# Ledger of designs, part 16: peptides against a protein of PDB entry 5VVV

Target 1, 276 residues: chain A of PDB entry 5VVV
Amino acid sequence: FLCGVVEGFYGRPWVMEQRKELFRRLQKWELNTYLYAPKDDYKHRMFWREMYSVEEAEQLMTLISAAREYEIEFIYAISPGLDITFSNPKEVSTLKRKLDQVSQFGCRSFALLFDDIDHNMCAADKEVFSSFAHAQVSITNEIYQYLGEPETFLFCPTEYCGTFCYPNVSQSPYLRTVGEKLLPGIEVLWTGPKVVSKEIPVESIEEVSKIIKRAPVIWDNIHANDYDQKRLFLGPYKGRSTELIPRLKGVLTNPNCEFEANYVAIHTLATWYKSN
Target 2, 276 residues: chain A of PDB entry 5VVV as posed
Amino acid sequence: FLCGVVEGFYGRPWVMEQRKELFRRLQKWELNTYLYAPKDDYKHRMFWREMYSVEEAEQLMTLISAAREYEIEFIYAISPGLDITFSNPKEVSTLKRKLDQVSQFGCRSFALLFDNIDHNMCAADKEVFSSFAHAQVSITNEIYQYLGEPETFLFCPTEYCGTFCYPNVSQSPYLRTVGEKLLPGIEVLWTGPKVVSKEIPVESIEEVSKIIKRAPVIWDNIHANDYDQKRLFLGPYKGRSTELIPRLKGVLTNPNCEFEANYVAIHTLATWYKSN

## One batch from the design tools (peptide; made by RFdiffusion4, then SolubleMPNN)

Design b1_p9_4_s4 (from b1_p9_4, 4 letters changed)
Fold by OpenDDE base, seed 5:
Structure b1_p9_4_s4 (fold): chain B 276 residues (1-276), chain A 9 residues (1-9)
Amino acid sequence: as target 1 above (276 residues)
Amino acid sequence: SRNERFYSE
């Protein structure tokens, strides 16, 4: 069971010292996972093709080493979906080289994120792939196999919540393709019925699990505030029955942008997890 | 996106 934090918000990323402090807190609270997915980190999303500099490499190596010291699984995410051409072998090779660089930093767990992108393929991809889901699954499977089938590999679908599914969760051709064609060792991220789910009913997890043919990892936006900078979510982790735990592969909270605001959010997630 | 999260409330 993956339990911890995803740094997955839009806005100023956390500094390296905050991330190290996070790992210390995660260990103390018996949580085990950190997903590196800061949307405004340039080489994560907008400039995903660019290799890390020597200085950036040293910082990432230090961060990955710190995660290992605190027994926290460090998952490196990349979001190529803004401008990748899936059918172009050069794009696939560029993605492979980027993940090879991160693997050299000592990273062993990875994620491909296709959240917050347009559903339209370019003309070249339409000639090769039957649908957008087929294109995403193809590259994800290829990368997963290329990396030697790492123990933890995550996929974030474009339809990552109930409200983004067309026509709905149980009838989505996109999620059906993901469920049928995504390799079984790849985990699927999900935010619940909404992007920010006030509640995640057990029945909603049973519904999505059926179509994706696996238990999801919850990307939980309950404490996310990147959509409203005037609000801080300081309340406890709630609206999730502990009956979800045996039906999930994990829960990663995507909390407030302000690192200092997240003590209650993360601590109460840990209490929830240990209460089962 | 930030906007998509805002619209999902």
Scores: peptide ipSAE 0.087, ipTM 0.855, DockQ to the pose 0.351
Fold by OpenDDE base, seed 3:
Structure b1_p9_4_s4 (fold): chain B 276 residues (1-276), chain A 9 residues (1-9)
Amino acid sequence: as target 1 above (276 residues)
Amino acid sequence: SRNERFYSE
């Protein structure tokens, strides 16, 4: 069971010292996972093709080593979906080289994210793939196999919550393709009925699990505030029954952008997880 | 997106 934090917000990424402090807190609270997915980190999303510099490589190696020191699984995410051409072998090769570099830093766990992108394929991809889901699954499976089938590999769908599913969760052709074609060793990220789910009912997890043919990892935006600069949610982790735990592969909270605001968010997630 | 999170509440 993956339990911890996803740094998955828009806005200023956390600094390396904040991330190391996070790992110390995660270990202390008996949490086990950090997903590196900061949307405004240039080489994560907008410039995903660009290799890390020598200086950036040293920072990432140090961060990954710190995660290992605190027994935290470091998952490196990349979000190529803004401008990748799925049918172009050069694009696939570029993605492989980027993930090879991160693997050389000592990273062993990876995520491929297709959240917050246009649902339309380019003309070249439409000639090769039957749907957007087929294109995404194809590259995800290829990358997963290329990396030697790492123990932890995550996929974030474009339809990552109930409100984004067309026509709905149980009838989504996109999620059906993901469930049928995504290799079984790849985990699927999900935010619940909404992007920011006030509640995640057990029945809603049973519904999505059926179509994706696996238990999801919750990307939980309950404490996210990147969408409203006036919002600071300091309340406890709530609206999730502990009956979800046996029905999930994990829970990763995407908390407030302000690192110092997240004590209650992360601590109460840890209490929730240990209450089962 | 950042905006999509706002509209989903």
Scores: peptide ipSAE 0.072, ipTM 0.833, DockQ to the pose 0.345
Fold by OpenDDE base, seed 1:
Structure b1_p9_4_s4 (fold): chain B 276 residues (1-276), chain A 9 residues (1-9)
Amino acid sequence: as target 1 above (276 residues)
Amino acid sequence: SRNERFYSE
């Protein structure tokens, strides 16, 4: 069971010292996972093709080493979906080289994220792939196999919540293609019925699990505040029955952008997880 | 989009 934090918000990324402090807190609270997915980290999303500099490499190696020191699984995410051409072998090779570099930093767990992108493929991709889901699954499977089938590999779908599913969760051709064609060793991220789910009913997890043919990892936006810079979410982790735990592969909370605001969010997630 | 989180609440 993956339990911890995803740094998955828009806005200023956390600094390396904040991430180290996070790992120390995660260990203390018996949580085990950190997903590196900061939307405004340039080489994560907007400039995903760009290799890390020597200085950036040293910082990432130090961060990954710190995660290992605190027994936290460090998952490196990349979000190529803004402008990748899936059918272009040069794009695939560029993605492989980027993940090879991160593997050299000592990273062993990875994620491909296709959240917050347009559903339209370019003309070249439409000639090769029958749908957007087929294109995403093809590259994800290829990368997963290329990396030697790492123990932890995550996929974030474009339809990552109930409200984004067309026509709905149980009838989505996109999620059906993901469930049928995504390799079984790849985990699927999900935010619940909404992007920010006040509640995640057990029945809603059973519905999505059926179509994706696996238990999801919850990307939980309950404490996310990147959509309203005037608000801080300081309340406890709530609206999730402990009956979800045996039906999930994990829970990763995407908390407030302000690192100092997240004590209650993370501590109460840990209490919830241990109450099972 | 960057603003999709704004539209889903």
Scores: peptide ipSAE 0.084, ipTM 0.852, DockQ to the pose 0.412
Fold by OpenDDE base, seed 4:
Structure b1_p9_4_s4 (fold): chain B 276 residues (1-276), chain A 9 residues (1-9)
Amino acid sequence: as target 1 above (276 residues)
Amino acid sequence: SRNERFYSE
């Protein structure tokens, strides 16, 4: 069971010292996972093709080593979906080289994220792939196999919540393709009925699990505030029955952008997790 | 997106 934090918000990424402090807190609270997915980290999303500099490499190596020291699984995410051509072998090779570099930093767990992108393929991709889901699954499977089938590999679908599913969760052709074609060792991220789910009913998890043919990892936006700079979410982790735990592969909370605001959010997630 | 999260709340 993956339980911890995803740094998955838009806005100023956390500094390395905050991330190290996070790992210390996660260990203390018996949580086990950190997903590196800061939307405004340039080489994560906007410039995903760009290799890390020597200085950036040193920082990431140090961060990954710190995660290991605190027994926290460090998952490196990349979001190539803004401008990748899925059918172009050069794009696939560029993605491979980027993940090879991160593997050299000592990273062993990875994620491909296709959240917050247009549901349209370019003309070249339409000639090769039957659908957007087929294109995403193809590259995800290829990368997963290329990396030697790492123990933890995550996929974030474009339809990552109930409200983004067309026509709905159980009838989504996109999620059906993901369920049928995504290799079984790859985990699927999900935010619940909404992007920011006030509640995540057990029945909603059973519904999505059926179509994706696996238990999801919850990307939980309950404490996310990147969409409203005037709000801080300081309340407890709530609206999730502990009956979800046996039906999930994990829960990763995507909390407030302000690192200092997240004590209650993360601590109460840990209490929730240990209450089962 | 950031805005999509707000509209999906």
Scores: peptide ipSAE 0.085, ipTM 0.853, DockQ to the pose 0.354

Design b1_p9_5_s1 (from b1_p9_5 with Y2L T4K)
Fold by OpenDDE base, seed 3:
Structure b1_p9_5_s1 (fold): chain B 276 residues (1-276), chain A 9 residues (1-9)
Amino acid sequence: as target 1 above (276 residues)
Amino acid sequence: SLPKPIPPE
């Protein structure tokens, strides 16, 4: 069971010292996972093709080593979906080289994120792939196999919540393709009925699990505030029954952008997880 | 920064 934090918000990323402090807190609270997915990190999303510099490499190596020191699984995410051409072998090779570099930093766990992108494939991809889901699954499976089938590999769907599913969760052709074609060792991220789910009912997890043919990892936006600069959610982790735990592969909270605001968010997640 | 596509509550 993956339990911890995703740094998955838009806005200023956390600094390396904040991330190391997070790892200390995660270990202390018996949490086990950090997903590196800062949307405004240039080489994560907008410039995903660009290799890390020597200085950036040293920082990432130090961060990954710190995660290992605190027994935290460091998952490196990349979000190529803004401008990748899935059918172009050069794009696939570029993605492979980027993940090879991160593997050299000592990273062993990875994620491919296709959240918050246009659903329209380019003309070249439409000639090769039957749907957007087929294109995403093809590259994800190829990368997963290329990396030697790492123990932890995550996929974030474009339809990552109930409100983004067309026509709905149980009938989504996109999620059906993901469930049927994504290799079984790849985990699927999900935010619940909404992008920010006030509640995640057990029945809603049973519904999505059926179509994706696996238990999801919750990307939990309950404490997210990147969408409203006036919001600061300091309340406890709530609206999730502990009956979800045996029905999930994990829970990763995506908390407030302000690192200092997240004590209650992360601590109450840890209490929730240990209550089962 | 792109806001998350969360409708304002």
Scores: peptide ipSAE 0.060, ipTM 0.793, DockQ to the pose 0.437
Fold by OpenDDE base, seed 5:
Structure b1_p9_5_s1 (fold): chain B 276 residues (1-276), chain A 9 residues (1-9)
Amino acid sequence: as target 1 above (276 residues)
Amino acid sequence: SLPKPIPPE
């Protein structure tokens, strides 16, 4: 069971010292996972093709080493979906080379994120792939196999919540393709019925699990404030029955952008997790 | 506005 934090918000990423402090807290609270997915990290998303500089490499190596020191699984995410051409072998090779670099930093767990992108393929991809889901699954499977089938590999679908599913969760052709074609060792991220789910009913997890043919990892936006930085979500982790735990592969909270605001959010997630 | 497609409240 993956339990911890995803740094997955838009806005100013946390500094390295905050991330190290996070790892100390995660260990102390018996949580086990950190997903590196800051949307405004240039080389994560907008400039995903760009290799890390020597200085950036040193920082990432230090961060990955710190995660290991605190027995936290460090998952490196990349979001190529803004401008990748899935059918172009050069793009696939560029993605492979980027993840090879991160693997050299000592990273062993990875994620491909296709959240918050247009649902339209370019003309070249339409000639090769039957749908956007087929294109995404193809590259994800290829990368997963290329990396030697890492123990932890995550996929974030474009339809990552109930409200994004067309026509709905159980009938989505996109999620059906993901469930049928995505290799079984790849985990699927899900935010619940909504992007920010006040509640995640057990029945909603059973529904999505059926179509994706696996238990999801919850990307939990309950404490996310990137969409309204005038608000701080200081309340406890709630609206999730502990009956979800045996029906999930994990829970990663995507909390407030303000690192200092997240004590209650993360601590109460830990209490929830340990209450099962 | 942040590109997170959160429905406007």
Scores: peptide ipSAE 0.074, ipTM 0.818, DockQ to the pose 0.391
Fold by OpenDDE base, seed 4:
Structure b1_p9_5_s1 (fold): chain B 276 residues (1-276), chain A 9 residues (1-9)
Amino acid sequence: as target 1 above (276 residues)
Amino acid sequence: SLPKPIPPE
């Protein structure tokens, strides 16, 4: 069971010292996972093709080593979906080289994120792939196998919540393709019925689990505030029955952008997790 | 536009 934090918000990423402090807190609270997915990290999303500099490499190596020191699984995410051509072997090779570099930093767990992108493929991809889901699954499976089938590999679908599913969760051709064709060792991220789910009913997890043919990892936006910088979500982790725990592969909270605001959010997630 | 839809209050 993956339980911890995803740094998955838009806005100023956390500094390395905040991330190290997070790892100390996660260990202390018996949480086990950090997903590196800061949307405004240039080499994570907008410039995903760009290799890390020597200085950036040293910082990431230090961060990954710190995660290991605190027994926190460090998952490196990349979001190539803004401008990748899935059918272009050069793009696939570029993605492979980027993840090879991160593997050299001592990273062993990875994620491919296709959230918050247009549903339209370019003309070249339409000639090769039957759908956007087929293109995403193809590259995800290829990368997963290329990396030697890491113990933890995550996929974030473009339809990552109930409200983004067309026509709905149980009938989505996109999620059906993901469920049928994504390799079984790859985990699927999900935010619940909504982008920010006030509640995540057990029945909603049973529904999505059936179509994706696996228990999801919850990317939980309950404390996310990147959509409203004037608000801080300081309340407890709530609206999730502990009956979800045996039906999930994990829960990763995507909390407030302000690192200092997240004590209650993360601590109450830990209490929830240990109450099962 | 916001990168994520604002949840309705």
Scores: peptide ipSAE 0.077, ipTM 0.819, DockQ to the pose 0.455
Fold by OpenDDE base, seed 1:
Structure b1_p9_5_s1 (fold): chain B 276 residues (1-276), chain A 9 residues (1-9)
Amino acid sequence: as target 1 above (276 residues)
Amino acid sequence: SLPKPIPPE
């Protein structure tokens, strides 16, 4: 069971010292996972093709080593979906080289994220792939196999919550394609019925699990504030029955952008997890 | 509709 934090918000990424402090807190609270997915990290999303510099490489190696020191699984995410051409072998090779570099930093767990992108393929991809889901699954499976089928590999669908599913969760052709064609060793991220789910009913997890043919990892936006930086979400982790735990592969909370605001959010997630 | 994570304005 993956339990911890995803740094998955828009806005200023956390500094390396904040991330190290996070790992110390995660260990202390018996949490086990950190997903590196800051939307405004230039080489994560906007400039995903760009290799890390020597200085950036040293920082990431140090961060990954710190995660290992605190027994935290470090998952490196990349979000190529803004402008990748899935059918272009050069794009696929560029993605492979980027993940090879991160593998050299000592990273062993990875994620491909296709959240917050347009649902339309370019003309070149439409000639090769029958749907956007087929394009995403194809590249994800290829990368997963290329990396030697790492123990932890995550996929974030474009339809990552109930409200984004067309026509709905149980009938989504997109999620059906993901469930049927995504390799079984790849985990699927999900935010619940909504992007910011006030509650995640058990029945809603059973519904999505059926179509994706696996238990999801919850990307939990309950404490996310990047959409309204005038608000801080300081309340406890709530609206999730502990009956979800045996029906999930994990829970990763995407908390407030302000690192210092997240004590209650993360601590109460840990209490929730240990209460089962 | 509920807000979603987006870049700050």
Scores: peptide ipSAE 0.072, ipTM 0.816, DockQ to the pose 0.222

Design b1_p9_5_s2 (from b1_p9_5, 4 letters changed)
Fold by OpenDDE base, seed 5:
Structure b1_p9_5_s2 (fold): chain B 276 residues (1-276), chain A 9 residues (1-9)
Amino acid sequence: as target 1 above (276 residues)
Amino acid sequence: ALPKPIPPD
């Protein structure tokens, strides 16, 4: 069971010292996972093709080493979906080289994120792939196999919550393709019925699990505040029955952008997790 | 605007 934090918000990423402090807190609270997915890290998303500099490499190696010191699984995410051409072998090779670099930093766990992108394929991809889901699954499976089938590999679908599914979760052709064609060792990220789910009913997890043919990892936006910088979410982790735990592969909270605001959010997630 | 469409309050 993956339990911890995703740094998955828009806005100023946490500094390396905050991330190290996070790992110490995660260990102390018996949490085990950190997903590196800061949307405004240029080399994560907007400039995903760009290799890390020597200085950035040293920082990432230090961060990955710190995660290991605190027994936290460090998952490196990349979000190529803004401008990748899935059918272009050069794009696939560029993605492989980027993940090879991160693997050289000592990273062993990875994620491909296709959240918050346009649902339309380019003309070249339409000639090769029968749908956007087929294009995403093809590259994700290829990368997963290329990396030697790492123990933890995550996929974030473009339809990552109930409200993004057309016509709905159980009938989505996109999620059906993901469930049928995504390799079984790849985990699927999900935010619940909504982008920010006030509640995640057990029945909603049973519904999505059926179509994706696996238990999801919750990307939990309950404490996310990137969408409203005037608000801080200081309340406890709630609206999730402990009956979800045996029906999930994990829970990663995407909390407030302000690192200092997240004590209650993360601590109460840990209490929730340990209550089962 | 953030790319995540959150329902208006």
Scores: peptide ipSAE 0.089, ipTM 0.828, DockQ to the pose 0.369
Fold by OpenDDE base, seed 3:
Structure b1_p9_5_s2 (fold): chain B 276 residues (1-276), chain A 9 residues (1-9)
Amino acid sequence: as target 1 above (276 residues)
Amino acid sequence: ALPKPIPPD
């Protein structure tokens, strides 16, 4: 069971010292996972093709080593979906080389994120792939196999919540393709019925699990505030029955952008997880 | 930055 934090918000990323402090807190609270997915990190999303510099490489190696020191699984995410051409072998090879570089930093766990992108494939991809889900699954499976089938590999769907599913969760052709074609060793991220789910009912997890043919990892936006910089979510982790725990592969909270605001959010997630 | 499209409450 993956339990911890995703740094998955838009806005100013956390500094390396905040991330190291997070790892200390995660270990202290018997949480086990950090997903590196800061949307405004240039080489994570907008410039995903660009290799890390020597200085950036040293920082990432130090961060990954710190995660290992605190027994935290460091998952490196990349979000190529803004401008990748899935049918172009050069794009696939560029993604491989980027993840090879991160593998050299000592990273062993990875994520491919296709959240918050346009559903329209380019003309070249439409000639090769029968749907957007087929294009995403193809590259994700190829990358997963290329990396030697790492123990932890995550996929974030474009339809990552109930409100984004057309016509609904149980009938989504996109999620059906993901469930049927994504390799079984790849985990699927999900935010619940909404992008920010006030509640995640057990029946909603049973519904999505059936179509994706696996238990999801919850990307939990309950404490996310990147959509409203005037709001801080200081309340406890709530609206999730502990009956979800045996029905999930994990829970990763995507908390407030302000690192200092997240003590209650992360601590109460840890209490919730240990209550099962 | 495109925030996650969270419907306003």
Scores: peptide ipSAE 0.087, ipTM 0.819, DockQ to the pose 0.427
Fold by OpenDDE base, seed 1:
Structure b1_p9_5_s2 (fold): chain B 276 residues (1-276), chain A 9 residues (1-9)
Amino acid sequence: as target 1 above (276 residues)
Amino acid sequence: ALPKPIPPD
């Protein structure tokens, strides 16, 4: 069971010392996972093709080593979906080289994120792939196999919550293609019925699990504030029955952008996880 | 606007 934090918000990324402090807190609270997915990290999303500099490489190696010191699984995410051409072998090769570099930093766990992108393929991809889901699954499977089938590999769908599913969760052709064609060793991220789910009913997890043919990892936006930075979400982790735990592969909270605001959010997630 | 559409509560 993956339990911890995703740094998955828009806005100023956390500094390396905040991330190290996070790992210390995660270990102390018996949480086990950190997903590196800061949307405004240029080399994560907007400039995903760009290799890390020597200085950035040293920082990432140090961060990955610190995660290991605190027994935290460091998952490196990349979000190529803004402008990748899935059918272009050069784009696939560029993605492979970027993940090879991160693998050399000692990273062993990875994620491909296709959240918050347009649902339309370019003309070149339409000639090769039957749907956007087929394009995403094809590259994800290829990368997963290329990396030697890492123990932890995550996929974030474009339809990552109930409200984004067309026509609905159980009938989505997109999620059906993901469930049927995504390799079984790849985990699927999900935010619940909504982007920010006040509640995640057990029945809603059973519905999505059926179509994706696996238990999801919850990307939990309950404490996310990137959409309204005038608000701080300081309340406890709530609206999730502990009956979800045996029906999930994990829970990763995407908390407030302000690192210092997240003590209650993360601590109460840990209490919830241990209460099962 | 953020690329992530957040429905009103």
Scores: peptide ipSAE 0.093, ipTM 0.832, DockQ to the pose 0.425
Fold by OpenDDE base, seed 4:
Structure b1_p9_5_s2 (fold): chain B 276 residues (1-276), chain A 9 residues (1-9)
Amino acid sequence: as target 1 above (276 residues)
Amino acid sequence: ALPKPIPPD
């Protein structure tokens, strides 16, 4: 069971010292996972093709080593979906080389994120792939196999919550393709019925699990505030029955952008997790 | 990048 934090918000990423402090807190609270997915990290999303500099490499190696020291699984995410041409073997090779670099930093766990992108494929991809889901699954499977089938590999779908599913969760052709064609060792990220789910009913997890043919990892936006810079979510982790735990692969909370605001959010997630 | 759309309250 993956339980911890995703740094998955838009806005200023946490500094390396905050991330190290996070790992110390996660260990202390018996949490086990950190997903590196800061949307405004230039080499994570906008410039996903760009290799890390020597200085950036040293920082990431130090961060990954710190996660290991605290027995926290460090998952490196990349979000190529803004401008990748899925059918172009040069793009696939560029993604491979980027993840090879991160593997050299000592990273062993990875994520491909296709959240918050347009559903429209380019003309070249439409000639090769029958749908957007087919394109995403193809590259995700290829990368997963290329990396030697790492123990933890995550996929974030473009339809990552109930409200984004067309026509709905159980009938989504996109999620059906993901469920049928995504390799079984790849985990699927999900935010619940909504982007920010006040509640995640058990029945909603049963519904999505059926179509994706696996238990999801919750990307939990309950404490996310990147959408409203005037709000801080200081309340406890709530609206999730402990009955979800045996029906999930994990829970990763995407908390407030302000690192200092997240004590209650993360601590109460840990209490929830240990209450089962 | 567009922020994740929040459902209206």
Scores: peptide ipSAE 0.090, ipTM 0.821, DockQ to the pose 0.420

